Peptides against a protein of PDB entry 5T59. Designs and how they scored, part 87

Target 1, 112 residues: chain A of PDB entry 5T59
Amino acid sequence: TTPTMQSTSLLTEHLGYPPISLVDDIINAVNEIMYKCTNAMEKYLMQRNIIGKKDFSDEIKIGTAKLESLLENSVDKNFDKLELYVLRNILSIPSDLLEENRFRLLHHEKLV
Target 2, 90 residues: chain B of PDB entry 5T59
Amino acid sequence: EHIRFQRLVQVCNKALEESIRKLQSWEKIHECFPNYGQTREGIENLTVCQQQVIKLWSNLSRVEFDAIFHERSIEEKLNQLDDLINKARS

## One batch from the design tools (peptide; made by RFdiffusion4, then SolubleMPNN)

Design b2_p19_1_s2 (from b2_p19_1, 10 letters changed)
Fold by OpenDDE base, seed 5:
Structure b2_p19_1_s2 (fold): chain B 112 residues (1-112), chain C 90 residues (1-90), chain A 19 residues (1-19)
Amino acid sequence: as target 1 above (112 residues)
Amino acid sequence: as target 2 above (90 residues)
Amino acid sequence: MSKERRKKLREEILKEALE
């Protein structure tokens, strides 16, 4: 399921970076965003932890942790799919272009 | 003619949308705060919190992903790739 | 995909790109 060495090399040359680098940027970004969101949620609720005479701090901590886990699992699942799709279908070179006579085209365009 | 970048944007949006889907469920949120959510104030707080988180998710992802796409010049590169493929097939 | 599998995949792709 991994792209061919030839494809990866050509794409790296074309992009100026390995295809995986783009995916890594995306995944790193979404993970950062994810924790920002969960942190914001916890902070917001913790500032509102007292209702009446009851302190809900413990429940809030447990609840936000559960939601964080839920989000983590979803992010992992969906962006794993994204990674595979991008590398296989978007950042890919068709087989007809991987033939020797077509390699010339890629190199020619770069040099001109 | 140019399709790869469009697909990239689409799959990114889809992944983001699906990732936040469960947090869009009020029932799921409430289940995590069973006693807190039985109070009027608790319900109000959870409602606002849910909305804000979803909004934050959307806004931050838009900004960050656009920045990544720009920094990596991915639209241009993918368009060029499409052109090369089309030319090769002509 | 497990974290371990993902790590291996990325390493392989990166290796290929650097060759």
Scores: peptide ipSAE 0.367, ipTM 0.925, DockQ to the pose 0.207
Fold by OpenDDE base, seed 3:
Structure b2_p19_1_s2 (fold): chain B 112 residues (1-112), chain C 90 residues (1-90), chain A 19 residues (1-19)
Amino acid sequence: as target 1 above (112 residues)
Amino acid sequence: as target 2 above (90 residues)
Amino acid sequence: MSKERRKKLREEILKEALE
C-alpha cells in the first residue's frame, strides 16, 4: 500500500523534508558508488591488458561492461525493494495515529 | 522501543550485501573474461580486482550512508517518531 | 522499474509532499 498524502505531510513536517528525499539520497549514493567501482575495475584491468604477446583490451572492455550491467540490475532490484520497505514500514504512521484525535499529536508536539 | 532506525540500517545493509553478491562469485567474474582468465596472470589480476572492488563497495557505502543519515538527522527523527507512536498508544 | 519511470515516480511523490 502506498502512503497516504496525510501521512506524507505529517512525516514531512516531522522530518523537515519529504520521506522520499531520504530514499533518493540513498539510491543516488549507491548508484554513484556502483559506477566508481566499475570504473576502477576497468582502469585496473586496462593497465594490465597485455599478457604475453596478446592484447586483451577489447575483452576487458566488454567484460567490465557486462559486470556493470549485472551490478546495475542487482542494485535496481534490491534498492527498489528497499525504497518500498522504507516508505511503507519505517517512514510510516500507524493508522491509529491518523485518527482525528491523534492526528494533531505530531503537529502539537512541534508547536509546543 | 526504538526500532525504526535499527530497521533502516538493517535493510540498507541487506540491500548492499545482496547487490554485490554476484560480483563475489568467481564464476561470474571469470565468465566475463573467458580468454583473459585462461592465463595465469589474468587470473591473478582478476582475483585482485575482485577483492578491490568488493572492498571499495563496502568502504564507500559505509561512509556515504553514514553521511546521509547524519545530514538528514534520521536516527533522531526516527527515535522521536517511535516515541510519539508509543506515547499515543499509552 | 526503469530509471526513467523511477525518476518520474519520485518527482510526483515529492511534488505531492510539497503541496
Scores: peptide ipSAE 0.364, ipTM 0.925, DockQ to the pose 0.197
Fold by OpenDDE base, seed 4:
Structure b2_p19_1_s2 (fold): chain B 112 residues (1-112), chain C 90 residues (1-90), chain A 19 residues (1-19)
Amino acid sequence: as target 1 above (112 residues)
Amino acid sequence: as target 2 above (90 residues)
Amino acid sequence: MSKERRKKLREEILKEALE
């Protein structure tokens, strides 16, 4: 289920930021980590590209790119699921709290 | 009573673990370097590389995610959310 | 979800949150 506008507003007030911002931070971080990992791998292997007087640079570049793609696809898939789960189940407000009387509770707690 | 932050950590860990799973396959690694991996040195290099990447993945993700959680005060906020929900239902 | 669609979705959610 998609978060409602009310939920988003209330959570934004509670968190001090929109719920999606947290997810964005997480996804951005993992993407950065992903490319750091693949870059490190490529650099490591490229420093060891000559074996037995044979240059494997091209193979290393191609191979690393393939692994990067594989990892990228996996990251996208799994963190899309994560995003959905977090927004729907963690950063969510139950329907029983989305009533007018319950909104006051959240505001009251903030003001007190 | 406080469940949301725990769930957040769990799903983050799961996503990270599932994401790196493909790189944990030696077969997949080797397939990407068919000729390089036929050399003794190549195999050694790939082995070390694979291990180091997985380690790097784990370490960086831990550090970065913890930083995010701290910066966003998400544990506190989620605990408060749990409390609010529980209070509202009482 | 594609990167483009994901980006659009996030922008929409963010926009709604800021309104």
Scores: peptide ipSAE 0.370, ipTM 0.926, DockQ to the pose 0.205
Fold by OpenDDE base, seed 1:
Structure b2_p19_1_s2 (fold): chain B 112 residues (1-112), chain C 90 residues (1-90), chain A 19 residues (1-19)
Amino acid sequence: as target 1 above (112 residues)
Amino acid sequence: as target 2 above (90 residues)
Amino acid sequence: MSKERRKKLREEILKEALE
């Protein structure tokens, strides 16, 4: 099930930020890392683009682009799963805590 | 018992591991550089490159994710959430 | 989903959370 507005609000109050913000940080970080890795790879190979009398620059550019695409697809897939799991199962409030008396508990704990 | 933060770390690690898996395949790497990889020097370069990228991926991910977790105080917050849930169910 | 769709979705969720 998708998180409710109530759970999102309560978690936002508890966390000090919306739950999605954590996921965004994680996803943004991995994307940045991904491109750093692919860029490093391209640069490394481009510095070694000539072997013997042959220039492999074009092949390196194409190859690194392919690898980047593969990595990007994999990152997207796996971190989409992560996002869903985190929001549904980790950053979630059980239904029993969303009841009247338990709602007070969350607010009470925050104030103490 | 606190379980949520541990699960967060686990799923993050799993996602990172699964994401880099294809780059850990030499066959996949070689397929992207078919002619370059037919040379001795090319193979050496690709091997080093592959290893360095994987290390970079691992190191940067560890540092950045730890920083995020710290900045968001997520361990503490998730532990508190666990405690609240446990109290409610007791 | 596409990056664009994902971005929009997250923005909507964020917006709702901030309201």
Scores: peptide ipSAE 0.372, ipTM 0.926, DockQ to the pose 0.195

Design b2_p19_1_s3 (from b2_p19_1, 9 letters changed)
Fold by OpenDDE base, seed 4:
Structure b2_p19_1_s3 (fold): chain B 112 residues (1-112), chain C 90 residues (1-90), chain A 19 residues (1-19)
Amino acid sequence: as target 1 above (112 residues)
Amino acid sequence: as target 2 above (90 residues)
Amino acid sequence: SRKERREKLRKKILEEALA
C-alpha cells in the first residue's frame, strides 16, 4: 500500500529529505545514462555509415531510434517497480512503530 | 542485522540488469539494422557497438548510483533505521 | 510528470551535445 503521511513525515525527518527524493535521483540518473548510451551508439554507427558505395545513414537513424524506444520501455517498467518496492519496503516504517509509544521513540532517538 | 541498504543495492542492480537485457540480444540488435547487418563490416560494427553500450551502461550506472548514495548518506540512514526498528522490537 | 521530466532531460542532453 501507499506509505502514510505519518510515515513520510518521520522518514523525511530521519533522512533529511523526503523518501521520494532519493527515488527521483535514481530515476533521473538512469534516464540520463539511457540517452547517453543511445547517443553514443548512434554516433559510433554514423561514423561508420558507409559500407562500399552504400550509405546506411537513414537506416542507422531509424534503427537507433527503435532501440531507444525499446530501452525506454524497459527502463520505465523496471524502475517503476523499483520505485514502488523502495518506498513500500525499504524506506518504510513498520506499523508497530507507528503506534504512540513507538512513534515517540523515533522522535526521542533523534533528539538524544 | 542491517538489511535495508543491501536490499536497495540489490533492487537497483536488478532493475539495471533487466533494463539492459533486451540490448544484450544480438537478434534484437540485428533486427533494427536489417540491411546494414547483412554486410560483413556492418556485423562487425554492430557487434562492437553492442559490447561498448553494455559496458557504458554498467560503468555509468555504478558511478552515478554510488554518487547518489553518498550524497544522500543512504547507507548510514538505512542502517540507523534498521537499528531503531530492532531496538524497538527487543 | 515523469514524462515531462524525461523530455526536459532529453532536451538538455541534446543541447549539450550540440554545443
Scores: peptide ipSAE 0.190, ipTM 0.922, DockQ to the pose 0.032
Fold by OpenDDE base, seed 5:
Structure b2_p19_1_s3 (fold): chain B 112 residues (1-112), chain C 90 residues (1-90), chain A 19 residues (1-19)
Amino acid sequence: as target 1 above (112 residues)
Amino acid sequence: as target 2 above (90 residues)
Amino acid sequence: SRKERREKLRKKILEEALA
């Protein structure tokens, strides 16, 4: 089902926060984790940048940057799909509950 | 009976898994470090690095996502939503 | 910035979801 303003309002009342807030938390978290991972990788390799008599610092910096970009693109793609799915299929109210007689049920449960 | 929270967990896990998949490719890793990876020590370092990153990704995501779900009380709220829907349809 | 691009994309997806 497609989310509507009405469903968003009802869900916000039910959840105590807008549905999008949950998605934002998830996406913010994964972005933070992503950069922690790439930073850790770069630091690990930079501590091991010299092999024999050759310094690979430049190659390491370029390589880790490429991997970061790869991960960023993948994260963006997959979590954009996740956002759409969650909002449409998980944090959603079926049309039969969007009728007047069913609104009463939602409000009644909150008040009891 | 209760299905929404289970679906949420599933899609989160799927997104995490798909996101890290390319880093699980040794070929992709090696391609980024063509000369470094031609040395024995370089290969060893890259191997360990790859493993550590994947583990870090998994561990951090588990902890952080569980924290989010708890802070948002999402399991309870989604179960309640399922119950309301079921009652309305009965 | 990349952050801005990601945000714009998310907004677009949200708008499409609400349409």
Scores: peptide ipSAE 0.236, ipTM 0.918, DockQ to the pose 0.470
Fold by OpenDDE base, seed 1:
Structure b2_p19_1_s3 (fold): chain B 112 residues (1-112), chain C 90 residues (1-90), chain A 19 residues (1-19)
Amino acid sequence: as target 1 above (112 residues)
Amino acid sequence: as target 2 above (90 residues)
Amino acid sequence: SRKERREKLRKKILEEALA
């Protein structure tokens, strides 16, 4: 199920930021880490591109690009799932708390 | 009692683990460097590279995610959310 | 878009690596 506007508003009030902001931070972080890793890999291998009399620079570039693509696809897949799960199941408000009397409770707790 | 933050940590760890899984496969690494990996020195370089990348992935993820969780006060906020839910249902 | 943000991030990292 998709989060409701009401749920998002209440959670934003509770968190001090929209729930999606947390997910964005997580996804941005993993993407940054991903490219740091792939960049480190490429640099490491490029410093070791010559074995004997053979230059493997082209193979290294192609190979690291392939690995980067594989990692990108995996990250996208898994963190898309994470986003959906977090927003639907973790950063969510049960329907019973969305009733009028319970809604007031959430506001009351925030203001106290 | 408090379950949401634990679940958040669990799903983050799962996503990180599943994302790096293919790079943990030596076969996958070797396939990307078929000729380079046929040399002794190349194999050594790839081995070190693979290990370093995995360590870098793990360490950076831990540090960065912990920083995010702290900056967003998410453990406290999720615990409070659990408490509110439990209170409402009592 | 995520793709756009990713491209920007890649560019930034590359620039930092060259600096």
Scores: peptide ipSAE 0.308, ipTM 0.932, DockQ to the pose 0.031
Fold by OpenDDE base, seed 2:
Structure b2_p19_1_s3 (fold): chain B 112 residues (1-112), chain C 90 residues (1-90), chain A 19 residues (1-19)
Amino acid sequence: as target 1 above (112 residues)
Amino acid sequence: as target 2 above (90 residues)
Amino acid sequence: SRKERREKLRKKILEEALA
């Protein structure tokens, strides 16, 4: 099940930021790392683009683009799963705590 | 007792490992450079490149994710969340 | 959107790499 507005509010109060913000930081970081890696790969190979009498620059550009696409797809798939798991199972409040007695407990502990 | 932060680290590591898995395949790398990879020097360059990229991926992810976890104080917050849940159930 | 943010990030990194 998707997180409720109530659980989001409580978690935001507890964390000091919305739960989605953590996930966004993680995903932004991995995307940055991804493009740094692919860029490094392209640069490395382009510095070694000539073998013998042949210039492989075009093949290198196409090949690195293909690998970048492959990595993008994999990152998207796996970190979408991560986002779902984190929001549902890690940054979540059990339903039994959303009852009045326990709901107040979570809120009260912060105020004390 | 405290389980949420451990799970966060585990799923992050798994996502990172699964994401880079395709680049760990020599066959996938070679397929992208069919003519370049038919030369001795090309194979050597691709091999080094593959290894360096994987290492870069691992090192950068470790540093950046640790920084995020620290900036968000997520270990402390998740431990507190575990404690609150356990307390409420007692 | 996430897609837009990623594209912006990609462009930024590429520009920095070329500079």
Scores: peptide ipSAE 0.267, ipTM 0.929, DockQ to the pose 0.031

Design b2_p19_1_s4 (from b2_p19_1, 10 letters changed)
Fold by OpenDDE base, seed 3:
Structure b2_p19_1_s4 (fold): chain B 112 residues (1-112), chain C 90 residues (1-90), chain A 19 residues (1-19)
Amino acid sequence: as target 1 above (112 residues)
Amino acid sequence: as target 2 above (90 residues)
Amino acid sequence: SSKERREKRRQKILEEALK
């Protein structure tokens, strides 16, 4: 099944919000979590930047930045797939319900 | 019967798991800290750091996603959607 | 920022979802 303007409208009425809003909440949340994780990692290591007589502060900053980039790419890839899947397969209305005689079902149930 | 919310949970868990997988690789972690990771203390610190990050990722994602699902009443709404679809097809 | 990154991809994702 493919999302349509009609299905979006019906789902918005049913949910009380546009389907994409749920996806936005999910992806915004995971990105916030991601940066909390990388920030925690950097702070932890920077508190342990001196080993022996060597200062590894610069290496820690560079390394943490690399890991952040790696995580960003992975999050973007996987949650882009999630967004597509959710909108197509979860937050969707089958084509048979979009027919004239059946598409009113969601609207009717809400009003009754 | 009710399948949509189950699928939502599954795909969320899958996305979270796949996203953190690279950080679960010690090799990749070590590569980012080539000199730091050559010291005993550095290895110990990186090990603890890796574990803490993974735990933080798991805990925060669980709490935040559950909050979202609750605020959006998504389980109830998806169950209702399944019921409507099943009713229409019966 | 994460918001900026996502915005760059949002249009593409939505278009693909509607195909």
Scores: peptide ipSAE 0.462, ipTM 0.944, DockQ to the pose 0.351
Fold by OpenDDE base, seed 5:
Parts: C-alpha cells; structure tokens; sequence
Structure b2_p19_1_s4 (fold): chain B 112 residues (1-112), chain C 90 residues (1-90), chain A 19 residues (1-19)
C-alpha cells in the first residue's frame, strides 16, 4: 500500500511525530555506527603499521578507505529498502480505515 | 494480532545483517590489504580487526536501535495501530 | 557532500513511497 497525505497526517497524530522521523533516527544511527567502525579499524591497524622493516601505513589508509566505501554502499542499499518497507508496510493505514465511516476511529480514540 | 513491531524488528535486523555481510568475508578484507595480508603478523592483525569491527557493529546497533524504539515508544504505538485496524475490520 | 547525497536519495525514496 502506498502512503498518502491523509495516512501520514493520521499517523503523525497517532505517533506524535511524522513517520519519517523514526526512519531518520534509524538511518542516522546506523551511519554514525558505520563511521565509528571504520574509524576504529583504521586506528587499530595504524597502530600496527610496521611489520619487520616495512611500513604499511599507505596501504592501510587506502585499504580502510576501500572498506569504508564498501560498507557505505551496502548500508545505503539495504537501508533504502528498509525505508521503503517501513513506510509502505509498517507505518501505514489500510484503505478500509481511510473510508469515511471508519476514518473517525483514530480521531475518536484520541479524543476519548 | 500484533505484527507490525515484530516486522520492524525483523527488517532492521535483516538490514543490519546484510550491511555487514561483505565485511564478514575474509577474502574482501584481504583484497584491501594485499601486501599487509601476506605477512603472518598482518593476517593476525586483520583477523582481530575484522572480529572486533563485527562485534562493535552488532553491539552498537542493538543499543542504539533499542534506544530509538524506546524514545519513540514505537512498540506501544504499533500495537495500538494493530488494535485499531483489527477493531475497524470487525 | 556525502550527507547531502544521502538526503537527496532519501527524498527521492520518500517521494516514490508517497506516489
């Protein structure tokens, strides 16, 4: 089911916030976690950049950057799908509730 | 009866699992550090690093997502939504 | 920026979801 302006308004009233706000929190959180992970990885390896007589600092920097990009692309892909699913299937109101005779149900429950 | 919150948790877990999938591949990790990973010590460091990152990812995600769900009261709100929908269909 | 690109992508997703 595709979200409508009407369903968004009703859900906002019910939730106390727009449905998109929940998705925003989730996506912002995972992005923050992602960069914390990649940063930790880089720091860990850079503290161990010399093996024997060779300095691998440049390779570590390039390698961690590649992994960050890889993770970023994966996060973007999967959480874009999540956003669509949540908005369409979880934070949604079925059409039968949007009918004129049943539309008042949400308002009634809120006022009582 | 109450299904929406369960679905939310499921899709969040799926997204998190799929996102970290590539980092769980040793081959992918090694490809990013071709010379470093040819040394014994390098392999050991990469192995520990990989494990730590995966654990950090899992732990932080659990804590942060639970906090979000609590702050937004989403379980209660979704349960109420399920109840309203079921009531309207009755 | 990366943040800006992500926001644009999300806006597109939202628009598509609301169609």
Amino acid sequence: as target 1 above (112 residues)
Amino acid sequence: as target 2 above (90 residues)
Amino acid sequence: SSKERREKRRQKILEEALK
Scores: peptide ipSAE 0.447, ipTM 0.943, DockQ to the pose 0.460; fails the geometry check
Fold by OpenDDE base, seed 4:
Structure b2_p19_1_s4 (fold): chain B 112 residues (1-112), chain C 90 residues (1-90), chain A 19 residues (1-19)
Amino acid sequence: as target 1 above (112 residues)
Amino acid sequence: as target 2 above (90 residues)
Amino acid sequence: SSKERREKRRQKILEEALK
């Protein structure tokens, strides 16, 4: 079922935080990791920038930037899908639990 | 019976795997370093770099995502959610 | 910026999820 305001409220109460907060943590983490990886790559290659008396520093910088862009686009695509899936299918409450009688059940269970 | 946390882990792993796939392509790596990759040493360096980045990606993601899941108590919370849903439907 | 673009996309995703 599609998330609703009621669903968000109930999940926030259950989780102790809004569902989006978990997704935020995941997305922020992967982006941080992404830049750590690309930075490590650039640093590694820049320490090996001279081959046969030729300096490849400029090419390395441009090349690593291109790879970063490639990785960023892939991360964006895949984790956008992840965010949508998590919010719609994992951190979601089925319609039957959003009924009035079931709504009370959720609150009752929390209080017990 | 408990399915949501498992699904979360699965989709996270899938997203991570699909994201790094482009860097697993030697052709794409080489295209970014056309002249550097024409040298023997350059090829060797790029090869090692590619392998190291992939390993770093895997290791960091595992550590960080596990930390997030722990800090958010998400396994417990999702299991409880599954239980609530199952109870309501029974 | 990249972070701004990401935030915009995330907002759109959230909006779509809540429809």
Scores: peptide ipSAE 0.456, ipTM 0.943, DockQ to the pose 0.469; fails the geometry check
Fold by OpenDDE base, seed 1:
Structure b2_p19_1_s4 (fold): chain B 112 residues (1-112), chain C 90 residues (1-90), chain A 19 residues (1-19)
Amino acid sequence: as target 1 above (112 residues)
Amino acid sequence: as target 2 above (90 residues)
Amino acid sequence: SSKERREKRRQKILEEALK
């Protein structure tokens, strides 16, 4: 089943926040972590940029940028899938609970 | 009985694992530093760097995701949702 | 920017999820 406006409203009421907010937190967090990782990598290697008489600074900068791109693409792909799955399958209300009588049940449980 | 939160955790872990997989490939790392990685010292540095990044990724993601789940009370909320669904279907 | 690209993708995902 696909999420509906009603599902979103009910879940927002139940959660205290829109379902997408959780996904936003997750994705924002992983992106922040991603850039922290790549930044750490660059800094670590740049502190070790000279081997013998050769300066590898340029290669390190290019290489870390490439790795960042690779990681970013992978993160985007996997967490796009995650977002879709979470919104469709985890943060969802089955159609049987969207019926009138079941809708009242959700409100009743909230108030109890 | 409660399944949604477990699935959330599983999906998050899977996404994290799949995302970092390419960095776990030494070949991919070495390809980005072809000349640097031809030196002994360079290989050593890249090896340590790779390990540290993976550890950093794992540690930060665990801490941050747990914090998010806690702040959003998502386990409790998803369990409650499961309970509601189960009640409706019973 | 990367953020803009991500936002665009997310909007598409959201739209798809809410169909």
Scores: peptide ipSAE 0.450, ipTM 0.943, DockQ to the pose 0.469; fails the geometry check

Design b2_p19_2_s1 (from b2_p19_2, 10 letters changed)
Fold by OpenDDE base, seed 2:
Structure b2_p19_2_s1 (fold): chain B 112 residues (1-112), chain C 90 residues (1-90), chain A 19 residues (1-19)
Amino acid sequence: as target 1 above (112 residues)
Amino acid sequence: as target 2 above (90 residues)
Amino acid sequence: SAASLATLARFKAVEEKLS
C-alpha cells in the first residue's frame, strides 16, 4: 500500500520526525561516502601518475570519472529502491489500524 | 516479534553491497584504465586501490549508518512500533 | 606491501576526517 497523510502524521508523532527524514539522512550519507571514496581513489592514483617515461594523468582523470559515474548510477538505483521499501514496508502502519482505535492507542502510550 | 529494525538493516546492507558491486569487478576497473593497467606497476596500484576503496566504503557506511540510527533512535522506535501494532492485533 | 600501506594510510586519513 502507498503511504497516506494519516500514516505519515502518526509516524511523525511517534518518531518525532517525518519518516522521509530518516531516508534523507541515509541517502545524504551514502552520497557523501561515495564522493569521498572516488576522490581518495583519484588522489592516490594521481600521486602515481608517472610510470616509466609516460604520464597517465589524463587517463587517470577520465578513468576515475567513469568509475564515479558507474558508482553514482548504482547508488541512485539501489537507494531509490531502498527509499521505496523503507517507506512502504518498514515505516508503515497497516491500513486496518489506520482508525480511531489505533490513534487513541498511540496517544495513550504517550500519556502513560 | 521485533522485525522492522532487522529489515531496515538488511535493506541497507543490500543497497550498499549492490552499489559497490561494479567496483568489485576487476574487469570494470581495468576497462577504465586500459593503458595504465597494461603496466605492471599500474596493475599493482589499481589492485591496491580497488581493495582499499572497497574497505573504505564498508567502514564509512558502517560508521555513518550506525550514527544515523543512533541519532534517530530508530531501533527503539521501530521496536515500539512493532509492539504497538502487535497489541492492536491482540 | 609498501604500496598497500601507503594506500591504507591515505584512505584511513579520509575515514578519520569523516568520523
Scores: peptide ipSAE 0.189, ipTM 0.913, DockQ to the pose 0.016
Fold by OpenDDE base, seed 4:
Structure b2_p19_2_s1 (fold): chain B 112 residues (1-112), chain C 90 residues (1-90), chain A 19 residues (1-19)
Amino acid sequence: as target 1 above (112 residues)
Amino acid sequence: as target 2 above (90 residues)
Amino acid sequence: SAASLATLARFKAVEEKLS
């Protein structure tokens, strides 16, 4: 099920931040890690671009770019799934708690 | 009783593992460097890169995700959420 | 960037052992 505005509000109150903020942190982190990985690989290979009498700089640049694209596509796909799962199944409030009396429970627990 | 944080960790690990899957394939790596990988020295360099990039991916993700979880106090918050739900259903 | 440099150092160390 898709999270409702009401659910988001309650979770924001509980967490101290909107649920999407956690997902954003995760996605931003993995993107940073991804580019650090590909950058490191490119730099390492570019320092070793000459084999014998042949310069492989162009092939290395193209190859690392291909790997980056491959990784980027995979990250996008898998973390889109993660976002959906987290927001729907982890950071979610069951319908039985989305009633007036149950809202009081959440509010009461916060005040106590 | 407390299940949400465990699920969060599991799905994060799964996403990370699936994301790096292509780089774990030597065949895929070699395909990106068809001529470079025809040399002995090139193969050695690519082997080192593949191994170390995978390690870097794993290490950085562990450190960064743990930091996020700590900063967001997500384990505690999810446990509390589980408790609230269980209490409501009792 | 610092992390990248550290990574490169590790790569080099592994290369030396491999050779």
Scores: peptide ipSAE 0.196, ipTM 0.913, DockQ to the pose 0.016
Fold by OpenDDE base, seed 5:
Structure b2_p19_2_s1 (fold): chain B 112 residues (1-112), chain C 90 residues (1-90), chain A 19 residues (1-19)
Amino acid sequence: as target 1 above (112 residues)
Amino acid sequence: as target 2 above (90 residues)
Amino acid sequence: SAASLATLARFKAVEEKLS
C-alpha cells in the first residue's frame, strides 16, 4: 500500500474512525454555526426594519445575504487550509513508523 | 512532549479567527446597509448586531468544537500517537 | 440601551436553542 493509504489505515485503527471524519465534523459544525449567526443577524434587523417612516426590509435582506456570502467564502478558504494541515501534519504517521518493525510496534501497543 | 493536540486547537482557533475577520470590519458591515446605516438608529442596531454576532460565533464554536473533540477522544488519541512516535524514535 | 439588551436576549436565545 502507499504510505498515505497505510497511514490512513493505521490511524483509523488507532482512532477508531477515519481521520477525515474528525475534519468533517469540524467543517459541518462551523457551517452550521455560520448560518446560525447570519440568520440571527437577519432576524434581529428585520425586527427593526422600520425607522421613521421608511421600511428597510429589502435592504436588510440583501445586506444580510451579502454578509453571509462574505462569511461563506472566508470559512471555505480557511477551513480548506485547516483540513490540509490537520491531515498532513497532525493526523499523520512519520515515515519511520511505517517501516516493518515500527508497524508491528503500533499493533503491539494497541494490545497492551 | 505532547504537541499534536495543542496544534489542533491552535489551527482551529486560527481558522475561526480568520473566518470572522471580515465581519469585524465596520466598514464592510456598513457597506452592506448603505441607507439603513445612514440613520442614527440604524447605526446603533448594526453596531450591536455586529458585536453580538462575533460573540455568538465565538461561543458556539467553543461549545461545538469541544463537543467534537470529546466525542472523538482526540486529545487522548493524539497524545498516544505522540507517545508512540517518541518510543519509536528512542 | 433597550436595543442592546434586546439584541443580547435574542442572540442568547439562539445560542440556547443550538446548545
Scores: peptide ipSAE 0.180, ipTM 0.911, DockQ to the pose 0.015
Fold by OpenDDE base, seed 3:
Structure b2_p19_2_s1 (fold): chain B 112 residues (1-112), chain C 90 residues (1-90), chain A 19 residues (1-19)
Amino acid sequence: as target 1 above (112 residues)
Amino acid sequence: as target 2 above (90 residues)
Amino acid sequence: SAASLATLARFKAVEEKLS
């Protein structure tokens, strides 16, 4: 069920946009969310950087950077898998519908 | 009958859950703040921070993904795709 | 930014309950 040029063209016509555009929106959104989360965490802890007479600012900055890196790696890995799955298994057209005699169905439906 | 949109939601939720798993580990959080986390106040601050950032992750992802799905009309389009496939096979 | 600030407010609220 590997995506083909025919599948992409037909799905683009059906969706009104290329299938990859949906995935791009999802990935862009999660990346934005990720940095909002790590930024909020750093700001919260930096407002509480002094415990007793000790200043933990440097440790907080390093620690939050490490967590951000861990989250980035996990997001990249899992949403790469998501991209492949969506394009191959969700936004896909079965081979039997890729036959010339089946193309008319998608075009016919568009004509109402 | 309609299965593709359900699968899309499922795979999105799975990716989000797997992505945040590392932050759900208190051990990993504490390891990033070895000295800060040895203080009572530090532990309390990290606990609150961990809990709330996970909630933020969940809430923001729900709102943003729902907006994307709406803007792209993806539920309707995937349902139509399912219908077309089923019709062709009938 | 606005979302981050709102989140920080929630963080503080939870902290106050714990203290």
Scores: peptide ipSAE 0.189, ipTM 0.912, DockQ to the pose 0.016

